# Peptides against a protein of PDB entry 7RZF, part 123

Target 1, 358 residues: chain A of PDB entry 7RZF
Amino acid sequence: PFQEEHLKQLYKIVPIKDIRNLYVTFPIPDLQKYYKSNPGHYLGHLIGHEGPGSLLSELKSKGWVNTLVGGQKEGARGFMFFIINVDLTEEGLLHVEDIILHMFQYIQKLRAEGPQEWVFQECKDLNAVAFRFKDKERPRGYTSKIAGILHYYPLEEVLTAEYLLEEFRPDLIEMVLDKLRPENVRVAIVSKSFEGKTDRTEEWYGTQYKQEAIPDEVIKKWQNADLNGKFKLPTKNEFIPTNFEILPLEKEATPYPALIKDTAMSKLWFKQDDKFFLPKACLNFEFFSPFAYVDPLHCNMAYLYLELLKDSLNEYAYAAELAGLSYDLQNTIYGMYLSVKGYNDKQPILLKKIIEKM
Target 2, 358 residues: chain A of PDB entry 7RZF as posed
Amino acid sequence: PFQEEHLKQLYKIVPIKDIRNLYVTFPIPDLQKYYKSNPGHYLGHLIGHEGPGSLLSELKSKGWVNTLVGGQKEGARGFMFFIINVDLTEEGLLHVEDIILHMFQYIQKLRAEGPQEWVFQELKDLNAVAFRFKDKERPRGYTSKIAGILHYYPLEEVLTAEYLLEEFRPDLIEMVLDKLRPENVRVAIVSKSFEGKTDRTEEWYGTQYKQEAIPDEVIKKWQNADLNGKFKLPTKNEFIPTNFEILPLEKEATPYPALIKDTAMSKLWFKQDDKFFLPKANLNFEFFSPFAYVDPLHSNMAYLYLELLKDSLNEYAYAAELAGLSYDLQNTIYGMYLSVKGYNDKQPILLKKIIEKM

## One batch from the design tools (peptide; made by RFdiffusion4, then SolubleMPNN)

Design b2_p16_2_s3 (from b2_p16_2, 8 letters changed)
Fold by OpenDDE base, seed 2:
Structure b2_p16_2_s3 (fold): chain B 358 residues (1-358), chain A 16 residues (1-16)
Amino acid sequence: as target 1 above (358 residues)
Amino acid sequence: FPITYYEETLEGNLRR
């Protein structure tokens, strides 16, 4: 494990590719034995959340960050890491200290709210869905993976241990959250802007880097992170499927889409799934407008409309995606195309929200 | 998004 001398360090790293990344890393205890509660996944779900009031939402609103990933990572035997990784904008590269301050403000919000059983239940339900409807893997890869995880899990649980949550452990969530402190931080900034400003070379890959101690004043600033009123816990995910009933195949089911509705305003084609037998559907809508492509002005207005519509739907997009729902909106020469895909149970909810925003 | 167990190592991301 890292000793105290390895904490509160800043690494400036020169990448081969033109990338700008920030890694905020915390040493944490080995959580492998707690796989049934998985407190690191709980925290990763919240810190990595993309909905309203999330860390990413605020950092994106400032133009500092494009993407955010948060969660536990395996270290060596007996310890792990919790990592918050962000893709930085050019402006974000200038505001790294403030970005990390916002991370600690969000972590402070999680401390203030305490562990939420409903959030754990959502994680449990999402993982159960992912397990139940897991895609077929290539046998060679799957066997190698299972052989690897047999070192960590009982034989009887080896197939379920990575997915099925069983126990809500607020004590373990608090224990991990207590390790997410400025005094326990390791920061890595990856940018080509550090080229020619490094003094060390990594032995294995020849990566150029500079190591610096984070100033005590900066650590104190992060330790004194207040509650930022912009940060909120996510709302309950309404898109998590609960009904997985598969309707029996109709006796007259055709191998092709059948026209089931024909009116002056709409045509509807339907094809039942005769191959996969999954509780999933694909809804495709083509909207026709004589104005959509009549001239360059209308074409651009239709484009801007869709971009604004997509932006207005961002609040639902992440929650839907977590629940295995997706949508797509595209301009066509005839008007607009909408696709809604995933578990059929909650598709009507997502579709309704899309149509209400249109 | 949450980091899943299958996300490439920090080392892998630095090479990308």
Scores: peptide ipSAE 0.012, ipTM 0.516, DockQ to the pose 0.016; fails the geometry check
Fold by OpenDDE base, seed 4:
Structure b2_p16_2_s3 (fold): chain B 358 residues (1-358), chain A 16 residues (1-16)
Amino acid sequence: as target 1 above (358 residues)
Amino acid sequence: FPITYYEETLEGNLRR
């Protein structure tokens, strides 16, 4: 485990690839024994959230960050890490201290709100869905994975342990949150901009880096992170499926899509799933407009319309994706294509939101 | 832990 001397350190790392990443790492206790409550997953879900009022949403709005991942990572036996990793923009590379301040502001928001049982329940439900409808993996990879995780979980739980949450443990959530403090931070910045500015080389891969102590003034700034009114807990995820009923095959089910509605304004084709028997659907809409491809102006207007529409739907996209729903919007030479895919139960909700924004 | 350990593990979770 890291000693106190290894905390409050900044690493400037030169990558081989042209990437800009920030890793904010916190040593945490070994949470392996708490896999049934998985407090690290709870915190990772919130810190890594992409919806309105999320850490990522705010950092994106500033043009500093493209992507964010938060969660627990295995260290060695007896300790773990909680890591917040972001993909930095060129501008974000200049604002690393401020980015980390925002991270601590969000963490402070989580402390102020306290553990939320409904959030745990959503995580539980999402994981249960993911487990229940897990795709078939390649046997070789799957067997190797299972063989590896047998070291960590009882044989009877080895298939479920990574997915099924059983216990809401607010005490463990608070315990992990108490480790997410500036005094317990390790920061790594990965950028080619550090080329020629490093003084150390990593032994195994030859990675060039510089290690610096984070100034006490910076630590104090992060310790004094106030509540930022832009940060909010996510709203309840309306897209989490609850109905998994598979409708019986129609007696006259065709192997091909059948035309079930034909009107002057619409045609509807339907094909029931006769192969996979999953509580999933694929809704495809082709919107025809005689104006969509008349000239370059109309083509560009149609493109801009879809980009604006996609932007207006961003608030729902992440929540839908977490729940196993996706949508796609594309321009066609005939007009516009919309696809909605995933669990059929909540597809009408997503579709309605899309249509209301159109 | 070598810093190189950070790149492989985070990419693996994003692609799943």
Scores: peptide ipSAE 0.011, ipTM 0.540, DockQ to the pose 0.016
Fold by OpenDDE base, seed 3:
Structure b2_p16_2_s3 (fold): chain B 358 residues (1-358), chain A 16 residues (1-16)
Amino acid sequence: as target 1 above (358 residues)
Amino acid sequence: FPITYYEETLEGNLRR
C-alpha cells in the first residue's frame, strides 16, 4: 500500500500516443470480501454518471473533459484503488486543479446526500439484467476466468459474485467515500506537452515522467471544496427493463420482414424473432425528405440538425445505455435514419423522448 | 461510465 510519502503526489507523464488524460487515484481498503454489497461499484456508478448534474456533465459544460470513468480497481492483495480518469481537452489540461476541485465538490455532494438505497437497487437491477442475459463467451476464456475467480468467491457463488448484489451497506459506502479525500490523493497527468520537461524515466517501459509534491495550498483548496449547486444525484433510471416476457411466435411468422402497414405517409415492416428468443427488439426508422440532400446548404443543415439532436439527447442516452438500450441517428441521402435497439420493455419511452426532441 | 467498461492500458504504469 502507499505510505503517506506516496500521497499528495503529482506525476506528469509523457505518452507515446497523442493523448491527454488525468488520473485521480485514491488507495482504498480491499473490498473483495464485500462483493455482495460492492460499495465501490455504487460510488463508481455515481461518480462516473453522465446524466444531468453529474461530474462529467459539468466538466463537459466547461470544455475541460470529453469522457470520465470512475470506480474501483484491483491493486495487490489487501488493498485496492478508487480511480477517477478523464480524457482532457487542450483547455482542460490548463485547468487540472479546477477539474480536481470539481471532483471533490461532487464527492462532497455524495457525502451530504448520504448513501441512497434506491441507487443501490438500480445497480442491483442493472447487474441482474446483465447476468440474466449475459452473452455466451468462448469456453476457453470463460473457464480460465472462472478458474481465476475461484480464488476469491465460494464455488456456489462463482458465477454470480461479479454481478448479483445482495446487501445494501451504507456503512461500507461511507467507509470508501471517507477515503476519497485530498490528503489521500495521487494525481497523474498524461500529455505530450510534458515532453522535454521530465526528469525521470520509468524502468520497464522507458516512460518519461516528472514527480512533484502537490502544494499544501492546493490540497487545502481541495479540502475546502464547497457544495457546488450544479451537482445533483441522478434521477431514477426510467429505462431499466422490468418486463422480460417473450411473446409466442405467431403461426404465420415469416422468415423475412412482412409489410404490416402501408399508408401514404408510412410503411411498416415487421419480423418476429424466431432464432434468439430474447426480450429485445430493433426498431429502424427511415425518414424521407426531398430537402435533405437537394444542395450543399440543406445537406449541412441536416447534418447540423442531427448533431444538435444527438447533443440534446445525451442526457437520456447514457441512462438508456446503462439499461441496455441504444439509439443511432444518421443522415442519409434521402433524409434521416433512426435505430432504437435493446430490451423492448422501455423502448417506447426512449423512442418517445427522441421524437419529442425532433 | 464505471471503470469496469474501460481496459485502460495506462493504469498499469500508474500503479508502479
Scores: peptide ipSAE 0.012, ipTM 0.503, DockQ to the pose 0.015; fails the geometry check
Fold by OpenDDE base, seed 1:
Structure b2_p16_2_s3 (fold): chain B 358 residues (1-358), chain A 16 residues (1-16)
Amino acid sequence: as target 1 above (358 residues)
Amino acid sequence: FPITYYEETLEGNLRR
């Protein structure tokens, strides 16, 4: 495990590719034995959330970060890391201290709210759905993976251990959250802007880097992170499927889509699934407009409309994606195309939200 | 997004 001398360190790293990344890393205890409660997944779900009031939402609003990933990562035997990784903008590279301050403000919000059983239940339900309807993997890869994880889980649970949550353990959530402190931080900034400013070379890969102690003043600023009123817990995910009933195949089911509605304003084609028997559907809508491609101006207006529509749907897109729903919006020469895919139970909710924003 | 499986080491991402 890292000793005190390895904490509160800043690494400036020169990448080969033109990338700008920030890694904020916290040493944490080995959570492997707690797989039934998975407190690291709970925290990763919240810290990595992309909805309104999330850490990412605030950092994006400032133009500092494009993407955020948060969660546990395996270390060596007997310890793990919790990592918050962000893709930095050029402006974000200048505001790393402030970005990390916002991370600690969000963490402080999680402390103030305490562990939420409903959030755990959503994680449990999402993971149960993911397990139940897991796609077939290539046998070679799957068997190799299972062979590897047999070292960590009982034989009877080896297939379920990575997915099925059983126990809400607020004590373990708090225990991990207590490790997410400025005094326990390791920061790595990856940018080509550090070229020619490094003094060390990594032995294995020849990566150029500089190691610096984080100033005590900066650590104190992060320790004094207040509650930022912009940070909120996510709302309940309305897109989590609860009904998985598969309707019996109709006796007259055709191998091709059948026209089930034909009107002056709409045609509807339907095909029942006769192959996969999954509680999933694919809804495809083609909207026709004589104005969509009449001239370059209208074409650009139709494009801008869809980009604005997509932007306005961002609040739902992440929650829907977590629940195994996706949508796609495309311009066509005839108008626009909408696709909604995934679990059929909550597709009407997502579709309604899309149509209300249109 | 939550980090589910980082197969890629920090080192792998630095080389990509």
Scores: peptide ipSAE 0.014, ipTM 0.521, DockQ to the pose 0.015; fails the geometry check

Design b2_p16_2_s4 (from b2_p16_2, 10 letters changed)
Fold by OpenDDE base, seed 2:
Structure b2_p16_2_s4 (fold): chain B 358 residues (1-358), chain A 16 residues (1-16)
Amino acid sequence: as target 1 above (358 residues)
Amino acid sequence: FPISYYEMTLEGNLKL
């Protein structure tokens, strides 16, 4: 466990690869016994969220961060860490203090809103879907994993403990949020820009680093993080599947797509799944326009249209991805291609939103 | 993303 002397530290680390990363780490209590409520997963879901009003959305809008990961990580027995990791742009490397300020503003927003049971329910539902439809793992790897987690979970729960949430514990969420404070922070910045500016070498891997105390003025700046009106809780994820019914194979099911509709404006091909028996579908649309590729001007206009369409759909992309839905949009020489893939239950909702933006 | 959905690789070998 870190003592007070290990807190409020900044590490400047030289990577082997050309990467720019920021790690903001908080020591937290061991949450293993609370696996049924998993308050660290709740906070990781919100802090790591990528939708409108998220921490990542704001940091991306400033050009400082490309990606963000947030959540709990195991330490040693009796303690854990909560980590916020971001991939930094070159500009973001110059604004690390302000990035961390925004992290604390978002955390302050979570404190102000308090624990939300609907967010817990969303996490529960997403994890239940992930458990139910998880891919088959390699037996050797799976057995080794199960043997490892048997030290932490009852035998009857060992298969489900990492996935199935059972208890909403707002008290534990607040307890973890109370540990996410500037006085409890450890910061690591990973960049080649620190080459030749380090004074220490890590014993195990020979990693060059410099350790510095974070100035009290900077800690105070983070402690005084106000509510940033740009930060909002996510909206409910409307793409989470609830119906998992698998329709029986039709007697006339063909091994190839059959033409089921032929009109002057559309052809529709259908193939029932005869292999996987999952509550999933692939919807593929090819749009034909004689103007899409008639000349270089129209080709560029069609390209710009598609890029604008993709940008306008970004608000749904993350929520759809979390729910096991994906879409793809491509220019073709004949027009445009759209695909919608994943759980079939909420595909009509996503498809409607795509069409409404078109 | 939540870390539970994405494996964080500590490139730089310092376990903080």
Scores: peptide ipSAE 0.059, ipTM 0.618, DockQ to the pose 0.015
Fold by OpenDDE base, seed 4:
Structure b2_p16_2_s4 (fold): chain B 358 residues (1-358), chain A 16 residues (1-16)
Amino acid sequence: as target 1 above (358 residues)
Amino acid sequence: FPISYYEMTLEGNLKL
């Protein structure tokens, strides 16, 4: 485990690739024994959330961060890390202290709201769906994975332990959240901009880096992180499937899409799944407009319309993706194409949201 | 994303 001397450290690292990354890491207790409650997953779900009022949403709105990943990571035996990793823009590289301040503001928001059982339930439901409909893995890779995790879990639970949440433990969530403090932080910034500014070389890969202590004034600034009113807990994910019923095959099921509706304004083709037997559907819509491609102005207007539509739907994209739903919007020479894919149960909700924004 | 979801999704999507 890191001692106090290893805390409040900043590492400036030169990458081989032209990448800009920030790693904010917190030593935490070993949570392996708590896999049934998985408090690190709960916090990772919230800190790594991409919806409105999320940490990423705010950092992205400032043009500082492109992507964010948050969660627990294994260390050595007897301790873990909680990591917040962000992909930095060029501008974000100049605002690392403020990015980390926003991280602590979000963490402070989580402290103020306290553990939410409904969030745990969503994590439980999402993981249960992921487990139930897990794609067949390559036998060799799967066997190797299972052999590895047998060191951590009882044989009877080895298949389910990584997925099935059983216990809401607000005490453990608070315990982990209490470790996410500025006094317990380790920061690594990865950027080529540190080339020629390093004084150490890592032994294994020859990675050039500089280590410095984070100034006490900066630590204190982060300790005094206020409640930023822009940060909110996510809303309930309305896209999480709950009905997994497989409809029986129709007796006259055609091997190809059948035309089931033909009107002056619409044609509908339907093909029932006869191969996979999953509670999933693919909805594909082609919208025809004689005006979409009539001239360059109309083409550009149609393009702009779709970009604005995509932007207006961005609030749902992440929640849909977490729930195993996706959508795609494309311009065509005839108009517009919309695709909605994933679990069929909540597709009507997503489709309605799309249509309401159109 | 949470790290756990990323790991879970990467394992699933490798078969497309």
Scores: peptide ipSAE 0.065, ipTM 0.644, DockQ to the pose 0.027
Fold by OpenDDE base, seed 1:
Structure b2_p16_2_s4 (fold): chain B 358 residues (1-358), chain A 16 residues (1-16)
Amino acid sequence: as target 1 above (358 residues)
Amino acid sequence: FPISYYEMTLEGNLKL
């Protein structure tokens, strides 16, 4: 574990690539023994959430951050890190202190709400789905992975330990949250703007950096992070599949799509899966409009319409992606293309949300 | 995203 001298430190790092990143890191205890409850995954799910009232949503609304990743990462033996990593805009690079303040406001919101069993249950269900429908790994890579993790898990659990949540442990969630404090922070800012302003060189890669103590005033500002009313827990993910029934192959199943509906306003083709036998479907819709490409104005209006539609669907996109659903919207020369893919169970819910925004 | 989901997705995407 880091000593006190390694805490409350700011690292300004010069990258080789033109990137702007912020890493906010907290040393935490080794959570490996708690794999059945995985409190770090619970916190990563919430801190890394992208829905309304999330940390990312607020930081994006200010134009400071493009992307956010949050969660536990392995450290050296006997400790881990909790990391919040963001991709910074040029403006965000000027507001790093305020970005970190918002991180602590979100963490304070999580403390105030306390551990939520329903959130744990969603994490459990998502991980169970991911395990059950895990793609076949290359045997060599899989064997090497299993051999590596045999050091951490019982042999009977080694196949499931990374995926199956079994125990809701609010005490462990609170324990990890108690480590996510300003007095326990290490900050790294990665930007070319620090070129020529560094005084140290990293031994292995020759990376130029500067190390500074974070001022006590700044630490105190973060310690006094109030509840920000913009931060909310996510709503329940309505897209998590629960029905995995695979329908039997129809006796008349064709290797090609069959026309099952033909009307003046619509044609419908259907093909049953005869190969994969997964509880997944692909829904593809082509919408035809005589106005879509009649002139440059209508073409631009159709483009703008789809961009606005995509923007209006952003509130569902992340929850759908977590649940193994995706959608695609494209302009065509004849109108619009919509695709919905993933687990079939909740596709009607996502499709309804899309149609309601159209 | 959570790091755990990103690692799971990167492991999936690195296999493509």
Scores: peptide ipSAE 0.071, ipTM 0.661, DockQ to the pose 0.026
Fold by OpenDDE base, seed 3:
Structure b2_p16_2_s4 (fold): chain B 358 residues (1-358), chain A 16 residues (1-16)
Amino acid sequence: as target 1 above (358 residues)
Amino acid sequence: FPISYYEMTLEGNLKL
């Protein structure tokens, strides 16, 4: 475990690759014994959220961050870390203090709202779906993984313990949130911009770095993080599947797509799954327009239209992806292509959202 | 995303 001397430290690290990353790390208790409630996963779900009013959404709106990852990471025996990692823009590299302020404002918002049972239920449902429909792992890798986790979980639970949430524990969520404070922070900034500005070398890989204490004034600024009105809890994820019924094979099921509708404005082809028997579908739409590629102006307008449409759908993209739904929009020489893939139960909801924005 | 979807690796395995 880190001692007080290891807290409130800033590391400036020179990468081998041209990357710009910020790591905000908090030491937390070992949460392995709380796997049934997994409070670190709950917090990782919210802090790592990408929807409207999320930490990432605000940091992206400022042009400071491209991506954000949040959650618990294993440490040594008897402690863990909670990490918030962001991919920094060139501008974001200049605003690291303000990025971290926004992180603490979001954490303060989570404290003010308190633990939400509905958010836990969504995490539970998502993890149950992931467990039920997980891909087959390579036997050697899977056996090695199971052998490793047998040290942490009862034999009867070893297959489910990493996935199945059972207990809502608001007390444990609050306990972890109480560790996410400026006085407990370790900050690492990874950028080539620190080349020639370092004074230490790491012994194992020769990584060049500089260590600095974070000024007390900066710590106090983060401690006094107010409620930022731009931060909101996510809305309920409407895309989480609940119906997993597999429809029986039709007697007239063809090995190839069959034309099931032919009209002046549309053709519909259908192929039933005869191989995988999953509650999933692939919806593919090709839209034809005589104007799409008639001249460079129309081509550019069609391109801009799809970019604007994609941007307007970004609010749903993350929630859909978490729920095992995806969409794709592409320009074609004939018009536009749309695909919607994943669990079939909520595909109509996502498709409706796309069509309402079109 | 939650960290469960990403292996966060530091280049050079510096234990942060």
Scores: peptide ipSAE 0.072, ipTM 0.635, DockQ to the pose 0.015

